# Designs tried in a protein design run: peptides against a protein of PDB entry 6CSU. Part 4

Target 1, 51 residues: chain A of PDB entry 6CSU
Amino acid sequence: GALEELRGQYIKAVKKIKCDMLRYIQESKERAAEMVKAEVLRERQETARKM

## One batch from the design tools (peptide; aimed at target 1 Q9 Y10 K12, target 1 (a further copy) R7)

Design b1_p10_2_s2 (made by RFdiffusion4, then SolubleMPNN; from b1_p10_2, 4 letters changed)
Fold by OpenDDE base, seed 4:
Structure b1_p10_2_s2 (fold): chain B 51 residues (1-51), chain C 51 residues (1-51), chain A 10 residues (1-10)
Amino acid sequence: as target 1 above (51 residues)
Amino acid sequence: as target 1 above (51 residues)
Amino acid sequence: GEVEEEMEKL
């Protein structure tokens, strides 16, 4: 009935939110990691120039 | 140093994302629950009118 | 809930 349909829609919506958020966090972590890698490279270059 | 500072900023950013997403999920679940409650009330009223 | 438990693993 209508109540069961609404319950189904609720569960589906919550699952979608979970998946979207997990993906967003994963992508954000990857972007942050790439920024750190770039900074490490720059620091190594700066250190090398000062040697 | 700069590397440690960037690492700290990365960790802080990830923690913020996690907290924001948890809050968003919780608020979304609460809104969905209120919609379900409203539907249940409407169905009860409709059923009562058909009695 | 299940969603919160998965988020805690991140």
Scores: peptide ipSAE 0.156, ipTM 0.614, DockQ to the pose 0.078
OpenDDE base, seeds 1, 2, 3, 5: peptide ipSAE 0.134, 0.156, 0.143, 0.156; ipTM 0.598, 0.606, 0.609, 0.610

Design b1_p10_2_s3 (made by RFdiffusion4, then SolubleMPNN; from b1_p10_2, 6 letters changed)
Fold by OpenDDE base, seed 3:
Structure b1_p10_2_s3 (fold): chain B 51 residues (1-51), chain C 51 residues (1-51), chain A 10 residues (1-10)
Amino acid sequence: as target 1 above (51 residues)
Amino acid sequence: as target 1 above (51 residues)
Amino acid sequence: GEIEKEMDEL
């Protein structure tokens, strides 16, 4: 019935939001981690240059 | 140094994303739950009317 | 991670 359909739509929407947000967070974390990695490499180069 | 500052910025950004997204999901779930609740009430009224 | 753990509770 209409109630079951509405409930189904709710559950589907919530699951989609959850998945989309988890993906966004993961991708954002990966980008930030790559920035940190790049900075570490630059610092190592700087240290090596000064020695 | 610059690396520590960058790390701090990363952590701060991730924590903010976490909070914002959790809040968004919670609010979305609450809105959907209220819609379902309203439909349940309507169905109860319809059932009562038909009895 | 910590964020994923919190999301799993939804």
Scores: peptide ipSAE 0.164, ipTM 0.632, DockQ to the pose 0.026
OpenDDE base, seeds 1, 2, 4, 5: peptide ipSAE 0.146, 0.138, 0.149, 0.124; ipTM 0.619, 0.640, 0.602, 0.629

Design b1_p10_2_s4 (made by RFdiffusion4, then SolubleMPNN; from b1_p10_2, 5 letters changed)
Fold by OpenDDE base, seed 5:
Structure b1_p10_2_s4 (fold): chain B 51 residues (1-51), chain C 51 residues (1-51), chain A 10 residues (1-10)
Amino acid sequence: as target 1 above (51 residues)
Amino acid sequence: as target 1 above (51 residues)
Amino acid sequence: GEIEEEMEKL
């Protein structure tokens, strides 16, 4: 019936949102890792310059 | 150092995102529950009308 | 991590 159909649509939508959010989190982690890598590189270059 | 500060800022930002996402999920569930409730009410009213 | 674990509970 209409109620079961609505429930099914909701569950499908929630699953899509979950997948989208997990992808966003993964991409955010990758960006953060790159920022950390860049900072480490800058610090190493600065240390080398002072030697 | 700068690296530790960056890491701290990232962790803080991720925690905020987590909280925002969980709130969004909760609000979405509440909206879905209200939609289901409304559909059940409509179906009951339709059934009553046919009797 | 913790965030992923909460997302899997959806």
Scores: peptide ipSAE 0.174, ipTM 0.622, DockQ to the pose 0.073
OpenDDE base, seeds 1, 2, 3, 4: peptide ipSAE 0.149, 0.174, 0.172, 0.170; ipTM 0.613, 0.618, 0.624, 0.625

Design b1_p10_3 (made by RFdiffusion4)
Pose (drawn by RFdiffusion4):
Structure b1_p10_3 (pose): chain A 51 residues (1-51), chain B 51 residues (1-51), chain P 10 residues (1-10)
Amino acid sequence: as target 1 above (51 residues)
Amino acid sequence: as target 1 above (51 residues)
Amino acid sequence: DWAVELIEEH
């Protein structure tokens, strides 16, 4: 039983780490995508200069 | 004994997972920091324009 | 950390 418990604890710890990394990554990609939008908007200043 | 050793192994294993996640995060900071230099360099194109 | 503390539980 101790072997099953210890195995269960290990699996739970790594599954939590995976859940944390999955969310951290999804968030990181959204922040990166947000950087893409905010800069296409900064071209407005450039296209206004061209106008 | 056997249980304490098994415990040490699971602990050591999850700490390794943490090391992998840490190296990844450090890489994340470096990449975002590299982006700062990259954006400063495209400002060089615009300052040559202003001259 | 929580993951290490979880494995240290008896």

Design b1_p10_3_s1 (made by RFdiffusion4, then SolubleMPNN; from b1_p10_3, 5 letters changed)
Fold by OpenDDE base, seed 5:
Structure b1_p10_3_s1 (fold): chain B 51 residues (1-51), chain C 51 residues (1-51), chain A 10 residues (1-10)
Amino acid sequence: as target 1 above (51 residues)
Amino acid sequence: as target 1 above (51 residues)
Amino acid sequence: DEEIELIEKK
């Protein structure tokens, strides 16, 4: 019935929001990891230049 | 050193983002549940009125 | 990075 259909729509919407947020978290971790790797590379280059 | 400190800051920032997103998911589920409960109440009231 | 991987696993 209409009630069960509405409930189903809300549950489906929440599941989509959850998936989107988890994807955002994953992308944020990847960006942070790349920033750290870039900094490590810069530090290694500075060290090499000082030797 | 500066590199380890920067790494620590990025990891800490990602952890905060993760916690904030999980809280948002939880709040969204709670809002959806309240909307469903409100609809159930309305349907019960309509049924009672029709009897 | 082990710490980043731990964040990804949860």
Scores: peptide ipSAE 0.129, ipTM 0.604, DockQ to the pose 0.060
OpenDDE base, seeds 1, 2, 3, 4: peptide ipSAE 0.124, 0.127, 0.114, 0.123; ipTM 0.597, 0.595, 0.598, 0.595

Design b1_p10_3_s2 (made by RFdiffusion4, then SolubleMPNN; from b1_p10_3, 6 letters changed)
Fold by OpenDDE base, seed 4:
Structure b1_p10_3_s2 (fold): chain B 51 residues (1-51), chain C 51 residues (1-51), chain A 10 residues (1-10)
Amino acid sequence: as target 1 above (51 residues)
Amino acid sequence: as target 1 above (51 residues)
Amino acid sequence: DEEIELILKK
């Protein structure tokens, strides 16, 4: 009935939100890793020039 | 050195954010489940009164 | 740095 359909739609929406957030977390971690790598590289280059 | 410490601090911060978000997702799912249960209960009670 | 990637993606 209408109630069951509404319930189903709500649960589906919540599941989508969960998946979107998990994907966002994963992508954010990847971006963070790249930022850290870039920082490490820059610092190593600066150190090398000062030697 | 200072670079390694900064790297470590950054990674730690990212891990914390990840954990916070995962917890938020879990809590949000629990709240959603409660809302659905409440709706089902209300609808069943309304139906019973109309019989 | 592969180590950094592994730590963050774990």
Scores: peptide ipSAE 0.121, ipTM 0.588, DockQ to the pose 0.042
OpenDDE base, seeds 1, 2, 3, 5: peptide ipSAE 0.078, 0.100, 0.118, 0.108; ipTM 0.406, 0.603, 0.596, 0.609; seed 2 fails the geometry check

Design b1_p10_3_s3 (made by RFdiffusion4, then SolubleMPNN; from b1_p10_3, 6 letters changed)
Fold by OpenDDE base, seed 2:
Structure b1_p10_3_s3 (fold): chain B 51 residues (1-51), chain C 51 residues (1-51), chain A 10 residues (1-10)
Amino acid sequence: as target 1 above (51 residues)
Amino acid sequence: as target 1 above (51 residues)
Amino acid sequence: DEEIELIKKK
């Protein structure tokens, strides 16, 4: 019936949002990792400068 | 240094957002599952009515 | 991330 169809559409929409969020989380993790790498490199460079 | 501290704070914020999103996803999955259960029950009840 | 992978599987 119409109500069941609407529920199905809602569930489909929620699943799409879930997938989008998972992708965003993955991208955010990647960006954070790159920031950490850059920081570590800068720290190593600074250490080398002080030596 | 100040820049590194700021980067650290950013990473911490991103991690918090990640955790919040994961929690939201889990809750959304639970809600969707309950909706499916309710739909299945209604369908079974309707079938029983037609029999 | 094991948690993310678990979410993907379900």
Scores: peptide ipSAE 0.139, ipTM 0.616, DockQ to the pose 0.022
OpenDDE base, seeds 1, 3, 4, 5: peptide ipSAE 0.135, 0.133, 0.136, 0.134; ipTM 0.611, 0.604, 0.611, 0.611; seeds 1, 5 fail the geometry check

Design b1_p10_4 (made by RFdiffusion4)
Pose (drawn by RFdiffusion4):
Structure b1_p10_4 (pose): chain A 51 residues (1-51), chain B 51 residues (1-51), chain P 10 residues (1-10)
Amino acid sequence: as target 1 above (51 residues)
Amino acid sequence: as target 1 above (51 residues)
Amino acid sequence: EALEILEQPV
């Protein structure tokens, strides 16, 4: 039983780390995508200059 | 004994997972920091325009 | 937090 418990604890610890990294990554990508939008908007300043 | 050793192994294993996640995160900082230099360099194109 | 889970008693 101790072997099953210890195994269970290990699995749980790594499954939490995976859940944290999954969210951290999704969030990181969204932030990166937000950076893409905010800069296409900065081109407005450029296209206004061209106008 | 065997149970304490098994415990040490699971602990050491998860810490390894933490090391992998850490190296990744450090890489994340470096990449975002590299982006700062890259954006400063595109400003060089616009300052040559202003001259 | 993950290490606290592995430090829990059996």

Design b1_p10_4_s1 (made by RFdiffusion4, then SolubleMPNN; from b1_p10_4, 4 letters changed)
Fold by OpenDDE base, seed 1:
Structure b1_p10_4_s1 (fold): chain B 51 residues (1-51), chain C 51 residues (1-51), chain A 10 residues (1-10)
Amino acid sequence: as target 1 above (51 residues)
Amino acid sequence: as target 1 above (51 residues)
Amino acid sequence: DALDILNKPV
């Protein structure tokens, strides 16, 4: 019935949002990791230039 | 150093985003539940009117 | 559809 249909639609919507958000979080972590790696590289290069 | 500071800032930002998103998911579930409850009520009232 | 907004990409 209408109740079951609505319930199904909402559950589907919530699941989609959850998946999208988890993906966004993961991508954010990856971007952060890349920024850290870049900083490490810059620091190493800076050290090398001073040697 | 600069690396540690940057790392700390990014970790903090990611944690904040994660918390915000989890809260949003939870609130979305609650809103969905309320919509379902409202539909149940409407269906029950409809049934009662037909009796 | 009232649920359309929830089915859009985040």
Scores: peptide ipSAE 0.246, ipTM 0.653, DockQ to the pose 0.020
OpenDDE base, seeds 2, 3, 4, 5: peptide ipSAE 0.231, 0.230, 0.229, 0.229; ipTM 0.626, 0.632, 0.636, 0.628

Design b1_p10_4_s2 (made by RFdiffusion4, then SolubleMPNN; from b1_p10_4, 3 letters changed)
Fold by OpenDDE base, seed 3:
Order: structure tokens, then sequence, then C-alpha cells
Structure b1_p10_4_s2 (fold): chain B 51 residues (1-51), chain C 51 residues (1-51), chain A 10 residues (1-10)
């Protein structure tokens, strides 16, 4: 019935939002981690150059 | 130093994204729940009318 | 960075 259909639409929408959220957070974290990794490498190279 | 500052910016950004996304999904869930609640009420009223 | 959401909220 109409109630079951609406409930189904709700659940589907919430699941989609959750997936979007988790994907966005994960991709953002990965990009930030790569930036930090690159900076650490640059700092180590700079330190080595000063030795 | 630059690395510590970048790390701090990363952590701050990730926390902000997490909070924004959690708020987004929560608000969406609340709206959907209210729609379902309203439909349940309408169905109950319709059932009562048929008794 | 922009939030890319695949579907609009209810």
Amino acid sequence: as target 1 above (51 residues)
Amino acid sequence: as target 1 above (51 residues)
Amino acid sequence: EELEILEKPI
C-alpha cells in the first residue's frame, strides 16, 4: 500500500545519502592523507640536505 | 612547523566534513520520518472511518 | 571542496 511504498522510498533515500556521505568522507580523508605524506617527504628531504 | 600546521588543517577539515554530513543525513531522516508519521496517521484515520 | 551528493534530500 501507500504507506509501505513511502517507507520503502524513505529507506532507499537514507541508504543513498549514507553511501554518498561515507564515500565523500573517505575520498576527502585519502586526499588529505596524501598531502600530509607529501609534506613529510619534503621535510625529510630538506633535513637531509642540511646534513 | 609547516607539517604540524598542515596536519592540524587536515584534522579540522575532516571533523567539519563529518559534522556537516552527519547533520545532513540526520535532517533528511527527520524529514522522511515526519512524512511517514503523517501517512500512518492518515491511514489510521481512514481505517477508523471505515469501522 | 564541493559536496557532491548524488540525490537530493527528501
Scores: peptide ipSAE 0.181, ipTM 0.637, DockQ to the pose 0.058
OpenDDE base, seeds 1, 2, 4, 5: peptide ipSAE 0.168, 0.166, 0.166, 0.176; ipTM 0.622, 0.617, 0.572, 0.619

Design b1_p10_4_s3 (made by RFdiffusion4, then SolubleMPNN; from b1_p10_4, 4 letters changed)
Fold by OpenDDE base, seed 2:
Structure b1_p10_4_s3 (fold): chain B 51 residues (1-51), chain C 51 residues (1-51), chain A 10 residues (1-10)
Amino acid sequence: as target 1 above (51 residues)
Amino acid sequence: as target 1 above (51 residues)
Amino acid sequence: EELEILNLPI
């Protein structure tokens, strides 16, 4: 009935939010790691330029 | 009625999850920025140590 | 990538 449908919709929405969040966290961590690597390299290059 | 109350509760819960996620994303971005800054400084210090 | 639920870019 209507109640069961509503419950189903809620559960589906919550599951989607959870999955999206987990994916975002994972991808954000990967991007952060790459940014750190890039910044380290940039800093080394900048130091070399100054020498 | 009971159905309207339940619907309201579900909507409220979903909105809360959304807000919590947005806050997490914002805080995660800020932490990532700070990590990059810290790594840049660390790299400069490491370069100085090697000189 | 974009999160549909939040309409946010990833």
Scores: peptide ipSAE 0.164, ipTM 0.637, DockQ to the pose 0.060
OpenDDE base, seeds 1, 3, 4, 5: peptide ipSAE 0.135, 0.139, 0.135, 0.136; ipTM 0.622, 0.622, 0.633, 0.630; seed 5 fails the geometry check

Design b1_p10_4_s4 (made by RFdiffusion4, then SolubleMPNN; from b1_p10_4, 5 letters changed)
Fold by OpenDDE base, seed 5:
Structure b1_p10_4_s4 (fold): chain B 51 residues (1-51), chain C 51 residues (1-51), chain A 10 residues (1-10)
Amino acid sequence: as target 1 above (51 residues)
Amino acid sequence: as target 1 above (51 residues)
Amino acid sequence: DELEILNKPI
């Protein structure tokens, strides 16, 4: 019935939002990792310059 | 060092985002539940009217 | 491991 269909639609929507958020978190982690790598590189370059 | 501090800052930021997303999901679920309840009420009222 | 929290499913 209409009730069950509505319930199904909202459950589906929430699942989609959850998946989108997981993707966002993953992308955010990747960006954070890249920033850390960039900082490591800068520090190593600075160390090398001082040697 | 600066690297470890940066790492810590990004981990903290991602944790905050994750928490915000969890809250958003919970609020979305609550809204969905309320909409389902409203539909149930409408259907019951319509049924009662027909009886 | 502070990063493990980021790997947990929502």
Scores: peptide ipSAE 0.247, ipTM 0.641, DockQ to the pose 0.057
OpenDDE base, seeds 1, 2, 3, 4: peptide ipSAE 0.242, 0.230, 0.222, 0.243; ipTM 0.627, 0.588, 0.623, 0.643

Design b1_p10_5 (made by RFdiffusion4; failed a check: the pose's geometry)
Pose (drawn by RFdiffusion4):
Structure b1_p10_5 (pose): chain A 51 residues (1-51), chain B 51 residues (1-51), chain P 10 residues (1-10)
Amino acid sequence: as target 1 above (51 residues)
Amino acid sequence: as target 1 above (51 residues)
Amino acid sequence: DEYVEIIEQE
């Protein structure tokens, strides 16, 4: 039983790490996508200059 | 004994997973920091315009 | 450490 418990604890620890990384990464990509939008908007300053 | 050793192995294994996640995170900061230099360099194109 | 404490539970 101790072997099953220890195995269970290890699996739980890594599954939590995966869950944390999954969320961290999804969030990172969204932040990066938000950077793309905020800069296409900065072109408005450029296209206004061209106008 | 065997149980303490097995415990040490699971601990060592998850710490390795942590090292992988750490190197990745450090790479994340470096990439975002590289982005700062890249944006400053595009400002160079616009300052040549202003001259 | 939270993840290590999960394995150190007795």

Design b1_p10_5_s1 (made by RFdiffusion4, then SolubleMPNN; from b1_p10_5, 5 letters changed; failed a check: the pose's geometry)
Amino acid sequence: DEYEDIILKK

Design b1_p10_5_s2 (made by RFdiffusion4, then SolubleMPNN; from b1_p10_5, 4 letters changed; failed a check: the pose's geometry)
Amino acid sequence: DEYISIIEKK

Design b1_p10_5_s3 (made by RFdiffusion4, then SolubleMPNN; from b1_p10_5, 5 letters changed; failed a check: the pose's geometry)
Amino acid sequence: DEYIDIILKK

Design b1_p10_5_s4 (made by RFdiffusion4, then SolubleMPNN; from b1_p10_5, 4 letters changed; failed a check: the pose's geometry)
Amino acid sequence: DEYEEIILKK

Design b1_p10_6 (made by RFdiffusion4)
Pose (drawn by RFdiffusion4):
Structure b1_p10_6 (pose): chain A 51 residues (1-51), chain B 51 residues (1-51), chain P 10 residues (1-10)
Amino acid sequence: as target 1 above (51 residues)
Amino acid sequence: as target 1 above (51 residues)
Amino acid sequence: DLPDYAEPFK
């Protein structure tokens, strides 16, 4: 039983780490995508200069 | 004994997972920091324009 | 799959 408990604890700890990394990564990609939008908007300043 | 050793192994294993996630996070900061230099360099194109 | 460290102790 101690073996099953320790195994269970290990699995739980790693599954939490995976859940944290999954969210951190999804958040990171969204922030990166947001950087893409905010800069296409910066081109407005460029295209206004061209106008 | 056997249970304490098994415990040490699961602890050591998860800590390894933490090391992998740490190296990845450090890489994340370096990449974002590299992006800062990259953006400063494209400002060079615009300052040559202003000259 | 995660390594089973309890197998040698079974």

Design b1_p10_6_s1 (made by RFdiffusion4, then SolubleMPNN; from b1_p10_6, 6 letters changed)
Fold by OpenDDE base, seed 1:
Structure b1_p10_6_s1 (fold): chain B 51 residues (1-51), chain C 51 residues (1-51), chain A 10 residues (1-10)
Amino acid sequence: as target 1 above (51 residues)
Amino acid sequence: as target 1 above (51 residues)
Amino acid sequence: ELPDFTEKYR
């Protein structure tokens, strides 16, 4: 019935949200890691200039 | 140095994201539960009308 | 009881 369908829709929606959030978190972490990597490279280059 | 600061910012940002996501998920679950509750009430009312 | 969908975040 309608209630069972709604339950199904609820579960499906929550699962989707969860997946989206996990993906977002992962992507955010990756972006942060890339930022760190870029900074490290810049710092190394700066150090090299001072040598 | 700048790198250590960036690392700190990274960790802080990720923690914030995690908290935000957990909160969002919880709120989403609550909203879904309320939707189900509302539907149950509607169905009960409909049943009552048919009696 | 609704399923716990936050488990993977813990």
Scores: peptide ipSAE 0.136, ipTM 0.627, DockQ to the pose 0.077
OpenDDE base, seeds 2, 3, 4, 5: peptide ipSAE 0.132, 0.131, 0.125, 0.121; ipTM 0.612, 0.614, 0.621, 0.615

Design b1_p10_6_s2 (made by RFdiffusion4, then SolubleMPNN; from b1_p10_6, 7 letters changed)
Fold by OpenDDE base, seed 5:
Structure b1_p10_6_s2 (fold): chain B 51 residues (1-51), chain C 51 residues (1-51), chain A 10 residues (1-10)
Amino acid sequence: as target 1 above (51 residues)
Amino acid sequence: as target 1 above (51 residues)
Amino acid sequence: PLPDFTKKYR
C-alpha cells in the first residue's frame, strides 16, 4: 500500500545519501593525504637545503 | 611543526564534517517519521470514512 | 520503526 511505498522511497533515498556521504568522505581523505604529502616534501626539501 | 599542525587541522575538519553529517541524518529521519505518521493518519481516516 | 542509519557513520 501507500505506506509501504513511502517506506521504500525513504529507504532508497537514505541509501543514496549514505553512498554520497561515503564518497565525499573518501574524496576528502584523499585530498587531505595529498596535502600532508606535499607538506612532508616541503619539509624534506627545506632540511636538505640547510645541510 | 607544520606537519603536526596540518594533521591537527585535518582531524578537526573531519570531526566537524562527521558531526554535520550525523545532524543531517537525524533531521532527515525526523522528517521521514513525520511523513510516515501523516500517511498512517490519512489511511486511518480513509478507512473510517468507508465504514 | 525507521532504520537507525546514524550507527553506520559512527
Scores: peptide ipSAE 0.213, ipTM 0.618, DockQ to the pose 0.076
OpenDDE base, seeds 1, 2, 3, 4: peptide ipSAE 0.158, 0.212, 0.189, 0.196; ipTM 0.434, 0.627, 0.612, 0.631; seed 3 fails the geometry check

Design b1_p10_6_s3 (made by RFdiffusion4, then SolubleMPNN; from b1_p10_6, 6 letters changed)
Fold by OpenDDE base, seed 1:
Structure b1_p10_6_s3 (fold): chain B 51 residues (1-51), chain C 51 residues (1-51), chain A 10 residues (1-10)
Amino acid sequence: as target 1 above (51 residues)
Amino acid sequence: as target 1 above (51 residues)
Amino acid sequence: ELPDFTKPYE
């Protein structure tokens, strides 16, 4: 019936949003990690230049 | 130093995103729950009408 | 701002 269908749609939608959010967070973390690595590299290069 | 600052900014940003996402999911669940409740009400009313 | 995750395949 309509109620069961709506319930199913709700569950499906929530699952989709959850997965999309987790993916977005993971990608954001990866981008941030790359930025940190780049900063570490720059710091090392600057230190080397100063010696 | 710059590295520590960037690391701090990263952590802060990730925490913010995580919290915003959790809030969004929670609000989405609440909206869906309200829709389900509304459907239950309509179903009960329809059943009552048919009897 | 968070993306709109409610839109399918977007």
Scores: peptide ipSAE 0.255, ipTM 0.642, DockQ to the pose 0.018
OpenDDE base, seeds 2, 3, 4, 5: peptide ipSAE 0.239, 0.249, 0.178, 0.238; ipTM 0.638, 0.634, 0.620, 0.637

Design b1_p10_6_s4 (made by RFdiffusion4, then SolubleMPNN; from b1_p10_6, 5 letters changed)
Fold by OpenDDE base, seed 5:
Structure b1_p10_6_s4 (fold): chain B 51 residues (1-51), chain C 51 residues (1-51), chain A 10 residues (1-10)
Amino acid sequence: as target 1 above (51 residues)
Amino acid sequence: as target 1 above (51 residues)
Amino acid sequence: ELPDYTEKYR
């Protein structure tokens, strides 16, 4: 019935939010790792040039 | 009625979860920025010492 | 950007 359908919609919405959050976390970790690598690399070059 | 009340509660709950996620994202971005700054600073020191 | 999770309730 309508109540069961509504409950189902809520559960589905919550699951979707959870999945989106997990994906965001994973992608954020990957981006962060790449950002750090790139920044470290650049900084090594910068510091070396200034020496 | 009961159905409207439940729908309202579900909407409120979903909005709350979304807000929590947004807060997490914002805080994660801030932490990431600080981590990058710290890493860059450390790398400058490391590279300088090795020269 | 996050989707509107309440859209289906409207």
Scores: peptide ipSAE 0.322, ipTM 0.709, DockQ to the pose 0.143
OpenDDE base, seeds 1, 2, 3, 4: peptide ipSAE 0.265, 0.318, 0.320, 0.314; ipTM 0.651, 0.704, 0.701, 0.701

Design b1_p10_7 (made by RFdiffusion4)
Pose (drawn by RFdiffusion4):
Structure b1_p10_7 (pose): chain A 51 residues (1-51), chain B 51 residues (1-51), chain P 10 residues (1-10)
Amino acid sequence: as target 1 above (51 residues)
Amino acid sequence: as target 1 above (51 residues)
Amino acid sequence: SFEEAIELLE
């Protein structure tokens, strides 16, 4: 039983780390995508200069 | 004994997973920091325009 | 969170 418990604890610890990294990565990509939008908007300053 | 050793192994294993996540995160900071230099360099194109 | 995952195995 101790072997099953210890195995269970290990699996739980790594599954939590995976869940944390999954969210961290999804959040990071969204922040990166937000950077893409905010800069296409900075071109408005450029296209206004061209106008 | 065997149970304490098995415990040490699971602990060591998850710490390795942590090291992998850490190196990744450090890489994330470096990449975002590299982006800062990249954006400063495109400002160079615009300052040559202003001259 | 990593500290809590390590404490779970302690």

Design b1_p10_7_s1 (made by RFdiffusion4, then SolubleMPNN; from b1_p10_7 with S1I E3D)
Fold by OpenDDE base, seed 2:
Structure b1_p10_7_s1 (fold): chain B 51 residues (1-51), chain C 51 residues (1-51), chain A 10 residues (1-10)
Amino acid sequence: as target 1 above (51 residues)
Amino acid sequence: as target 1 above (51 residues)
Amino acid sequence: IFDEAIELLE
């Protein structure tokens, strides 16, 4: 019936939002990791110059 | 330096957002599960009446 | 010294 269909639509919407959020988290983690890697590289170069 | 501190702030912000999103996903899953359980209960009752 | 921070983001 109409009520069951409405519940089904809600569950589908929740699953879509979950997927979008997980993708956003993954992309944000990847960007942050690249920023840290670049910082590590610069810090290692600075440390090497102090040797 | 200022640039390293800025990167640190970005990473901290990403971690905070990740935690908030994971909490939201978990709460949404719990709500969806409860809705499904209620629907299953109603469907079982309807099926029983058809016996 | 930043390896832990990288691991947390992977």
Scores: peptide ipSAE 0.093, ipTM 0.606, DockQ to the pose 0.024
OpenDDE base, seeds 1, 3, 4, 5: peptide ipSAE 0.080, 0.092, 0.077, 0.079; ipTM 0.597, 0.605, 0.595, 0.600

Design b1_p10_7_s2 (made by RFdiffusion4, then SolubleMPNN; from b1_p10_7, 4 letters changed)
Fold by OpenDDE base, seed 2:
Structure b1_p10_7_s2 (fold): chain B 51 residues (1-51), chain C 51 residues (1-51), chain A 10 residues (1-10)
Amino acid sequence: as target 1 above (51 residues)
Amino acid sequence: as target 1 above (51 residues)
Amino acid sequence: IFDEAIDLLS
């Protein structure tokens, strides 16, 4: 019936939102990782100049 | 330096957002599961009436 | 410590 279909639509929407959020989290982690890698490289260069 | 601190603040913010989003996803899944369980129960009752 | 941070974000 219509009520069951509505529940199905809700669950489908929740699944889509979950996927979108997981993708956003993954992309944010990737960007953060690249920022850390860049920092590591800069810090290693600074340390090398002190040797 | 200030730039390194800024990167650290960004990473901290990303981690917090990740945790909040994961919690939201989990809560949404729980709500969806309860809705499915309720639907299953209703459908079983309807099927039983046809037996 | 930087390597650990990278691992946490990977």
Scores: peptide ipSAE 0.098, ipTM 0.599, DockQ to the pose 0.024
OpenDDE base, seeds 1, 3, 4, 5: peptide ipSAE 0.082, 0.093, 0.080, 0.083; ipTM 0.593, 0.595, 0.588, 0.592

